# Designs tried in a protein design run: peptides against a protein of PDB entry 3OIQ. Part 130

Target 1, 212 residues: chain A of PDB entry 3OIQ
Amino acid sequence: KNRIFVSSSKDFEGYPSKAIVPVQFVALLTSIHLTETKCLLGFSNFERRGDQSQEDQYLIKLKFKDRGSERLARITISLLCQYFDIELPDLDSDSGASPTVILRDIHLERLCFSSCKALYVSKHGNYTLFLEDIKPLDLVSVISTISTKSTNSSKHSSSELISECDLNNSLVDIFNNLIEMNRDEKNRFKFVKLIHYDIELKKFVQDQQKVL

## One batch from the design tools (peptide; made by RFdiffusion4, then SolubleMPNN)

Design b1_p24_5_s4 (from b1_p24_5 with H6K H7N E13L E14K E15Y H22L)
Fold by OpenDDE base, seed 3:
Structure b1_p24_5_s4 (fold): chain B 212 residues (1-212), chain A 24 residues (1-24)
Amino acid sequence: as target 1 above (212 residues)
Amino acid sequence: FSLSYKNDIEELLKYEPENPFLLP
């Protein structure tokens, strides 16, 4: 089955009430919820949805039913947090209590861009997204990709072009949404409060702000 | 948790298929 690129979590409102659809999206990691019984990842593109919270627009479940799936979920969380320099409590603690990890509002301190592959699974109009694969994206690479492709439409193969255009458009949309949030005095998000806020990110944001 | 976020999680958990691959 072809994987569908999703630019908005509203697209799921038009999806079949009973289906399994492989999907892909790019978004910022906003939350981690690891307990004894479940593992959830929250993602957002910060699309404006009226008065609804812009956080966790994509709520992704990791399979968490047996020791093997639990271990895979914990390894996935550990690797993501290592990549994004997110401090976690030791998940391997010899204390037979599985550590509970509840992180929220991750985007307020770190821009954790992630390309996610998931299964959309619906029944009677309700759906769940199950994680299949996750690729963390480097912020410098994201900035460079947005900055360079404004100039060079080089002739790559038609099938790779669509997925690459969709990815780039979604990355631009996320930054535009973050710029709007940064301009809003009521919004908690501010670029200057990011732990990794540097001269490169500052310059990029300033240049994007002139186009908006 | 905002009340919305809690409800969305609880709703998503309530409708989680035991085996997503058993959906036709």
Scores: peptide ipSAE 0.025, ipTM 0.543, DockQ to the pose 0.058
Fold by OpenDDE base, seed 5:
Order: structure tokens, then C-alpha cells, then sequence
Structure b1_p24_5_s4 (fold): chain B 212 residues (1-212), chain A 24 residues (1-24)
């Protein structure tokens, strides 16, 4: 089955009420919820949805049913947090208690761009997204990719069926949404409050603001 | 998470297929 690129989590409203569909999207990591019984990742493109919260537009479930799946989930969280310089509470509590991690509003401190592969699984009109794969994206690489898009339309190898165009369009849309949030005085998101806010990101945002 | 979103998460979690690959 071909993997479908998803640009909006609203696309799932049109999906079959009983299906398994392999999907892929790019979004910002907004939340981590690891407990004794579940592991969830929240992602968002910050698409405007009226008065609804723009966080956690994609809720991704990690399989958490047995010691093997729990271990894989914990390793996945640890590697993501290490990659994005997210401080985890000390997982090494000698108490043998499984560490609980509840992080929210991650996007207010760090832009954690992630390319996610998931299974859309629906039953009776309800659905769950199960994580299959996650690739963290470096912010410098994201900025460079958006900035260079004006010249090289001609040599994408046909083997990755998800067009680099779809990925790049979604990255542009995310930045446009973040720029709009930054302009809104009521929005908590501000680029200058990011821990990694530097001269490069500042320049990029200023240049993108001239195109909008 | 609003109380509504917590319920939606808990509801989404209740629909965990025992085997997601058994859906056609």
C-alpha cells in the first residue's frame, strides 16, 4: 500500500470509518505523555482551527502493551529528547517505578520538527494513529531547505513516493503559522522566547515575514 | 489539555485494536 502524505489532521475526517492506512506527516512536537500504562506524542502544524487549541493536532500512540513495547517507547522518548536537548526528569530513580514524563507546550521553548510515519487505524468512525517511525529534523536543515527551494525543481529521484514538495510545503506552512502566532499579541508563542533563538533564525523569520 | 481533550484521548485509547493489523 502506498503511504499517504498528510498536510492537515483534518484530512482524517474524510478517512474510512474502518481501515488501516499508512500515513506520513511533518509537524512540531508539542507534547510527550509517558505513564505506566501509555505513551503518547502530540504534534501540531499550528493550522488555524477557530478557537480550538492549536497544540496536539496529531496525537500519536506508541505501542505500550508488554515489556518489549514499553522498552521501545522509552528508548524512543529518550532518543528524541536527547536529539532536541529536552531535559527529562531523572529516569534512574532507584525505586523501580517506571518514570512518568509529562511535557506540554514544547514548541514554546524549542522548535522540534519531526517527520512521522504512522498507521491510521479506525473502527466505528473513531481512529488512532500508531507510530511506525520518527525522524527528528534539524532546524538549520529545515531553514536551509525552505530557503533553497527557489532553484532546484528538476532532479527529485522518483523512488521516495512522498514528494519532497509535500514535505517542503508543510514546512513552509508551519513557519507561516508560527509567524502569524508570533504577530498575535494573545498568542504565547514568540520566536524570541525560544532557547535556541539565534541570528540565523532571526534573519530567516525576518525574511519570511516580508513574503507574507 | 482541556477536560474535553482528556476524554477524547481516553476515548481514543479505548479503541486500541487488540491487533491493528486485523482491520482490513
Amino acid sequence: as target 1 above (212 residues)
Amino acid sequence: FSLSYKNDIEELLKYEPENPFLLP
Scores: peptide ipSAE 0.022, ipTM 0.548, DockQ to the pose 0.058
Fold by OpenDDE base, seed 2:
Structure b1_p24_5_s4 (fold): chain B 212 residues (1-212), chain A 24 residues (1-24)
Amino acid sequence: as target 1 above (212 residues)
Amino acid sequence: FSLSYKNDIEELLKYEPENPFLLP
């Protein structure tokens, strides 16, 4: 089956009530939930959904059924946190208990752009997204990608089933949504509160704000 | 129906396909 690019988590409302569908999306990491029994990643594109929370629009389950899958989940979380410079709370190393990590609102401090491959799995109208692959995206690379394609419609036909256009459009949409959130005085999100807020990001946001 | 984010998490946590890697 071809992998489907998903631009909105609302697309899943139209998906079959009993299916397995390989999907791909790009979104910001918003939460990490690692316990003794489960591992979840929350993502959002911050699509406006009326008065509903824009957090965790994509809830992705990591396989967490046996010691091997638990170890893989823990390594995945560690590598993501290391890549994004996310400080894991000091998991008191002295209690021989498996470390519990509950991080929320990650996007308020860090823009953690991620390209996710997942399996949409539904039964009886309910669905779960299972992580297949995750690629963290560098913010400088995201900014450069958005900035350069505003000027050059060069049709490079790369044979990937997912158009580079879909990825770029989703990245632009995410930034536009963040700009709108930043303009809203009631919204907790502010670019100036990001730990990695620099001159490059500032300039990019200012330039995008003139187009919106 | 705004299933509270808690219910969606708990429901997604309870849902385990027997074999999530069997692509049809």
Scores: peptide ipSAE 0.026, ipTM 0.544, DockQ to the pose 0.047
Fold by OpenDDE base, seed 1:
Structure b1_p24_5_s4 (fold): chain B 212 residues (1-212), chain A 24 residues (1-24)
Amino acid sequence: as target 1 above (212 residues)
Amino acid sequence: FSLSYKNDIEELLKYEPENPFLLP
């Protein structure tokens, strides 16, 4: 089955009540929830949904049923946190207790853009998203990709590539949503509070704000 | 987390297929 690109977590409301659908999306990492019994990653594109929380619009489950799947989940979290420079509590505490990691509101300190592949799995009208693959995206690369209007529509019409256009549009939408959040005095999100807020990001945000 | 979201997660966890590829 072809992988479907998802631009909104609302798309899942129209999905079959009993299906397995391979999906892909790009979003910001917003939360990590690792316990002894479960591993969840929260993502958001910060699409406005009335008064509902914009956090964790994509809740992605990692398999966490046996020592092998638990190890894979811990490695996945460790690699993501290393990539985004997220401080984890020492996972190697000599106390044989599996460390609990609960991080929330990650987007308030760091823009952790991630391309996710997941399985949408529904039964009885409920669904779960299972992680298949995750690619962290570098913020400089994201900014460059948005700033370079893809004039190179090299028509590589391979029907299997999630269009570079879908990815770019979703990245633009995320930044536009963040700009709107930054303008809202009630919103906790502010670009100037990001740990990695630099001259490049500042310039990019200022240039995008002129278009909105 | 609203108390609702914790419950929604715990509810979603109850529906976890043993093997998501074996959902008919």
Scores: peptide ipSAE 0.026, ipTM 0.543, DockQ to the pose 0.050

Design b1_p24_6_s1 (from b1_p24_6, 10 letters changed)
Fold by OpenDDE base, seed 1:
Structure b1_p24_6_s1 (fold): chain B 212 residues (1-212), chain A 24 residues (1-24)
Amino acid sequence: as target 1 above (212 residues)
Amino acid sequence: MTSVSDETDELYDATKATFSLSLP
């Protein structure tokens, strides 16, 4: 089955009540909830949903089937956090209790762009997105990709049916949503509060603000 | 629709799917 690119988590409201659908999206990591029994990753595009929280629009489950899959989940979270320079409480504590990790509002300190492949699985009108693959995206690479494609629609590299246009459009939409949040005095998100806020990001945001 | 349900676990487990991390 072809993988479907998802631009909005509202698309799942129209999905079948009993299905398995491979999906892909790009979003910012907003939360990590690691317990003894499961891992949940929260992601958001910060699409406006009225008065609802803009966080955790995509909840991705890492299923613990056995000790091997649990270990893989813990390694995945450790490596993801290492890549984004997210401080985790010691996962290696010699106390035979698997540490619980709860991180929220990650986007307030770090822009953790991630390309996610997941299985939409539904039963009885409930669904879960199960992780298939996560690819962290470098912010400099994201900025460069958005900046260069405003000029060059002409290189169709024919690998992976998810149009490089869908990814770029979603990345642009995320930045536009973040710019709107930054302009809102009631919104906690501010670019200047990001730990990695540099001259490059500042310039990019200033240039994008002129187009909105 | 709830975005996380334990009712989907059985149907997912039958797929024998797993997950990976793709570092750039």
Scores: peptide ipSAE 0.489, ipTM 0.907, DockQ to the pose 0.780
Fold by OpenDDE base, seed 4:
Structure b1_p24_6_s1 (fold): chain B 212 residues (1-212), chain A 24 residues (1-24)
Amino acid sequence: as target 1 above (212 residues)
Amino acid sequence: MTSVSDETDELYDATKATFSLSLP
């Protein structure tokens, strides 16, 4: 089955009530919920959805099927947090309870761009996105990708089912949404509050703000 | 709205799918 690129989590409202569909999206990591029984990763494009929360628009489940899948999930979380320089609360091994990690609002401190492959699985009109693959994206690489393609309308028909255009458009849309959030005085998101706010990100945001 | 339903777990388990991390 061809993998579908998803630009909006509203697209799932039109999906079959009983299906298995491989999907891919790009979004910011917003939350991590590691429990004894599962891991949930929250992602958002910060698409405006009327009165709905803009956080956790994509909830990705890492299912614990066995001790191996649980261990793989814990390693995946640790490596993802290490890559994004996210401080995990010390998994104090001294409480004989499996460490529960709840991180929220990650995007307020760090822009954690991620390319996710998932299985859309639906039954009785309810759906779950199960993780297939996660690729963290470097912010410098994201900025570079957006900046270079704004000039090249080169119709590279790359025969890959996910057009490099869909990825770039999604990244641009995320930044545009973040710029709108940054301009809103009621929104908690501010670029200057990001731990990694540097001269490069500042310049990029200033240049994008002139076009919007 | 994204839902996480336990009703989908059986259907997912039948796929024998797993997950991976792809580092850049």
Scores: peptide ipSAE 0.487, ipTM 0.904, DockQ to the pose 0.862
Fold by OpenDDE base, seed 5:
Structure b1_p24_6_s1 (fold): chain B 212 residues (1-212), chain A 24 residues (1-24)
Amino acid sequence: as target 1 above (212 residues)
Amino acid sequence: MTSVSDETDELYDATKATFSLSLP
């Protein structure tokens, strides 16, 4: 089945009211909601949506079907947070109460770029995005990819032809949106407040700001 | 608004889909 690359979560408004569609997008991790019954991952590309919060534009559900899927979800969250240097409370605490974790506004401290594969599942006009795969992206690699405009036409086999163009365009759009947010005095997002704000990110942002 | 609906759970369960983490 062909996977659809999604550049905007508004695209889902045009999707069938009863469907199962494999999708892919790239966005920043904005929230983690781990409960006893499910995990929700919030993502955003910070596309302008009027006066609405630009957070959680993509809510990805990790459904707990059994103890195995719950454990897999907890491991996935732990490893994702480890990769992004996000401090989580110990999820493996032998206390028979499954810890509830609520993280919000992750993007205010860390740029957690993620390539997500999900199943769009709809019924009666309501939809849920179920996680299929998450790939965290290294910020240095993201910056290098945007800066080089490298159409690395790596002849990787025709089955993973998510257009490198679609990925790159989405990464550029995210940075452009973050630059706009950084320029807005009312917006809480500021690059200089990122924990990992370094000379490389500073230079990249300064160079991108000259083009916008 | 991103919707998370429990009404989709049955349709998802029928797929027998699971999720993975792909580390770089």
Scores: peptide ipSAE 0.489, ipTM 0.904, DockQ to the pose 0.868
Fold by OpenDDE base, seed 2:
Structure b1_p24_6_s1 (fold): chain B 212 residues (1-212), chain A 24 residues (1-24)
Amino acid sequence: as target 1 above (212 residues)
Amino acid sequence: MTSVSDETDELYDATKATFSLSLP
C-alpha cells in the first residue's frame, strides 16, 4: 500500500471507519506521556482549529506488547529526548517501578521537528495512530530546506513516493502557524522564549514574517 | 482530532508492526 502524506490531522475525519492506512506527516513534538502500559507522543502543525487546543493534533501510540516493545519505547523516548536536549526525569532509576513521564507544551521551549511514519488503524469509527518510524529533524536543516526551496531540487533518488514538495510545504506551514501564534498576544508561544533561540532562527523568522 | 482507542489494538497486533527511531 502506498504511504499517504498527511498535511492536516483533519484528513482523518474522512478516513474509513475500518482500515489500516500507512501515513506520514511532519510536525512539532508537543507532548510525551509515558506510562507503565503505553507511550503517547503528541504532535502538532499548529493548524488553526477554532477554539480547540492547537497541541496534540496528532496523538501517536507506542503500544507495549511485551517487555521488548516496552524497552524499545523507553529507549526511543530517551534517544529522542537526548537528540532534542529535552530533560527527562531519570528513566534510569534503579527502582523497579517504570517511571511515569508527562511532558507537555514542549514547543514552548523547543522546536522539535519530527518526520513521523504511522499506521492509521480504525475500528467502528474510532482510530489510533501507531508509530512506525520517527525521524527527528535538525532545526538548522529545516531552516536551510525552507530557505533553499527556490533554487535546487538535487536528485535524491530514494524510492519513497512522498513528494519532497509535501514535506517542505508542511514545514513552511508550521513556521507560518508559529509566526501567527507569536503575533497573537493571547498565545503562550513566543520565539524569544525558546531555549535555542539564536541569531539564525531570529533572522529566519524575521525574513519569513516579511513574506506573510 | 486524533483518538486513542483500545479497540484498535487487536487489529494493530495482527499487523505484526513495530516502531523504530531513525536518527539523522
Scores: peptide ipSAE 0.487, ipTM 0.904, DockQ to the pose 0.876

Design b1_p24_6_s2 (from b1_p24_6, 8 letters changed)
Fold by OpenDDE base, seed 2:
Structure b1_p24_6_s2 (fold): chain B 212 residues (1-212), chain A 24 residues (1-24)
Amino acid sequence: as target 1 above (212 residues)
Amino acid sequence: MTSVSDETDELYDSLKASFSLSLP
């Protein structure tokens, strides 16, 4: 089955009430919810949805039903947090209790761009997105990709070109949405409050703001 | 539609089982 690229989490409202659809999207990591019984990752592209929260637009479930799946989920969280330099509360609590991790509003401190592959699974008008694969994206690489999009489209196969174009369009849309949030005085998001706010990101945002 | 449902877990598990059985 062909994997569908998803540009909006609203697309799932039009999906069949009983289906299994492999999907792919790019978004920012917004939340981590790891308990004894569940592992969820929240992602957002910050698409404006009226008065709805722009956080957790993509809620992704990791399988968490047996020791193997629990271990895989914990390793996945650990590797993502290590990649994005997210401080986890000590997972090494000597107490033998499975550590509970609840992180929210991650995007207020760090831009954690992630390319996600998931299975859309629906039954009776409810759906779940199950994580299949996650690729963290380096912010410098994201900025470079957006900045160079004007010059080098000439060498890949038509199917790879579509997926790359979709990815790059979604990355641009995310930055545009973040710029709008940064301009809104009521929005908590501000680029200058990011821990990794540097001269490169500052320049990129300033240059993108001139095009919008 | 809710983005997370426990009702879909069985369907997911059935799929994974079917794929695992289809792996040689």
Scores: peptide ipSAE 0.164, ipTM 0.713, DockQ to the pose 0.262
Fold by OpenDDE base, seed 4:
Structure b1_p24_6_s2 (fold): chain B 212 residues (1-212), chain A 24 residues (1-24)
Amino acid sequence: as target 1 above (212 residues)
Amino acid sequence: MTSVSDETDELYDSLKASFSLSLP
């Protein structure tokens, strides 16, 4: 079965009520929910959805049913947090309780771009996205990718089932949504509040704001 | 609302088991 690139989590409203569909999307990491029984990752493209929260538009479940899956989930969280310089609360609390991590609003401090492969699994009109693979994306690489393709609208390399165009369009859409959020005085998101706000990101945002 | 249903876990586990059996 071909993997479907998903540009909007609204696309799932049109999906079959009983199906298994391999999907891929790119989004910002917005939340981490690790408890004794569940591991969830929240992602968002910050697509405007009326009065609905723009956070956690893609709720991704990691398997967390046995010691092997729990260990894999914890390692996945640790590696993602290390890659994005996310401080985990000290998992070494001397209380023999399983480390609970609940992080929200990650996008307010760090832009954690991630390419996710997941299985859409639906039953009785409800669905779950199960993580298959995650690739963290470096922000400098994201900025460079958007900046270089704004000039090259003409190379259809037709050989990968997920067009390099779909990925880039989604990255552009995310940045455009972030720019709109940054312009909204009621929105908590501000680029200048990002821990990694540098001259490159500042320049890129200023250049994108001139086109919008 | 993305309803993470626990009912989908069984379907996913059954699918993964089926793929693991199809590896030669």
Scores: peptide ipSAE 0.156, ipTM 0.707, DockQ to the pose 0.252
Fold by OpenDDE base, seed 1:
Structure b1_p24_6_s2 (fold): chain B 212 residues (1-212), chain A 24 residues (1-24)
Amino acid sequence: as target 1 above (212 residues)
Amino acid sequence: MTSVSDETDELYDSLKASFSLSLP
């Protein structure tokens, strides 16, 4: 089955009540929830949903049922946090209790762009997104990709059926949503509060704000 | 629809088992 690119987590409301659908999306990491029994990753594109929280629009479950899946989940979390420079409490603490990690509102301090492959699995009108693959995206690479959209419509690298256009459109939409949040005085998100806020990101945001 | 259900874990496990059995 071809993998479906998902631009909105609202698309899942129209999905079959009993299905298995390979999906892909790009979003910002918003939360990490690792307990003794569950591992969840929250993502958002910050699409406007009325008065609903814009956080955790994509709640992704990692399999956490056996020692092998638990180890894979912990390694996945460690690698993501290492890539994004997210401080984790020491997961190797000699206390035989698996450390609980609960991080929320990650997007307020760090823009953690991630390309996620997941399985949409539904039963009886409920669904779960199971993580299949995750690729963290470098912010400089994201900025460069958005900035070059005007010139290079001609290099179709034919190797992945998900149009480079869909990924790029979703990245633009995320930045546009963040710009709107930054303009809203009631919104906690501000670009100047990001730990990695530099001259390049500042310039990019200023240039994108002129197009909106 | 709720975005997380424990009822879907059984369906996911059954699917993975079916794929694992379909490897020759």
Scores: peptide ipSAE 0.163, ipTM 0.711, DockQ to the pose 0.255
Fold by OpenDDE base, seed 3:
Structure b1_p24_6_s2 (fold): chain B 212 residues (1-212), chain A 24 residues (1-24)
Amino acid sequence: as target 1 above (212 residues)
Amino acid sequence: MTSVSDETDELYDSLKASFSLSLP
């Protein structure tokens, strides 16, 4: 089945009211919501939506209905947080209470770029995105990918080229949106407040700001 | 359209069951 690359979560407004569509997007992790009954991941590309919140533009549901799905959700959260150096409470605590994790505004401290594969599932004019796969992206690799792809049209299959172009365009759009947020004095997002703000990121942002 | 609905969970479960049956 052809997976659709999604550049905007507004695209889902045009999707069928009863469908199952495999989708892929790239976005920043913005929230983690793990309770006794639900596991949700929030992602955003920070696309301007008028007066709507720019956070959690992609709400991704992990299946959380039985011990097996709950365990898989917890492992997924632990691995993501380990990759992004996000401190979590111990999710395996021998105290028979399932730990609750509610993290918001993750993008204010860390740029957690993620390539997500999900199933769009709609019924009665409502939809849910169910996680199928997640690949965390290294920030240095993201910066290098944006910086180098103006020059290398090398021989990949036409299908891989399209998916790589779409991925790159979305990564550029995310950075442009973050630069605009950083310029806005009312916006809480500032690059200098990121825990991992270094000379490389500083230089990259300064170079991108000259093109915008 | 709302981005999260509990009504889609049944459809997802039915789909996953169908895919699990289609794995060789």
Scores: peptide ipSAE 0.164, ipTM 0.712, DockQ to the pose 0.278

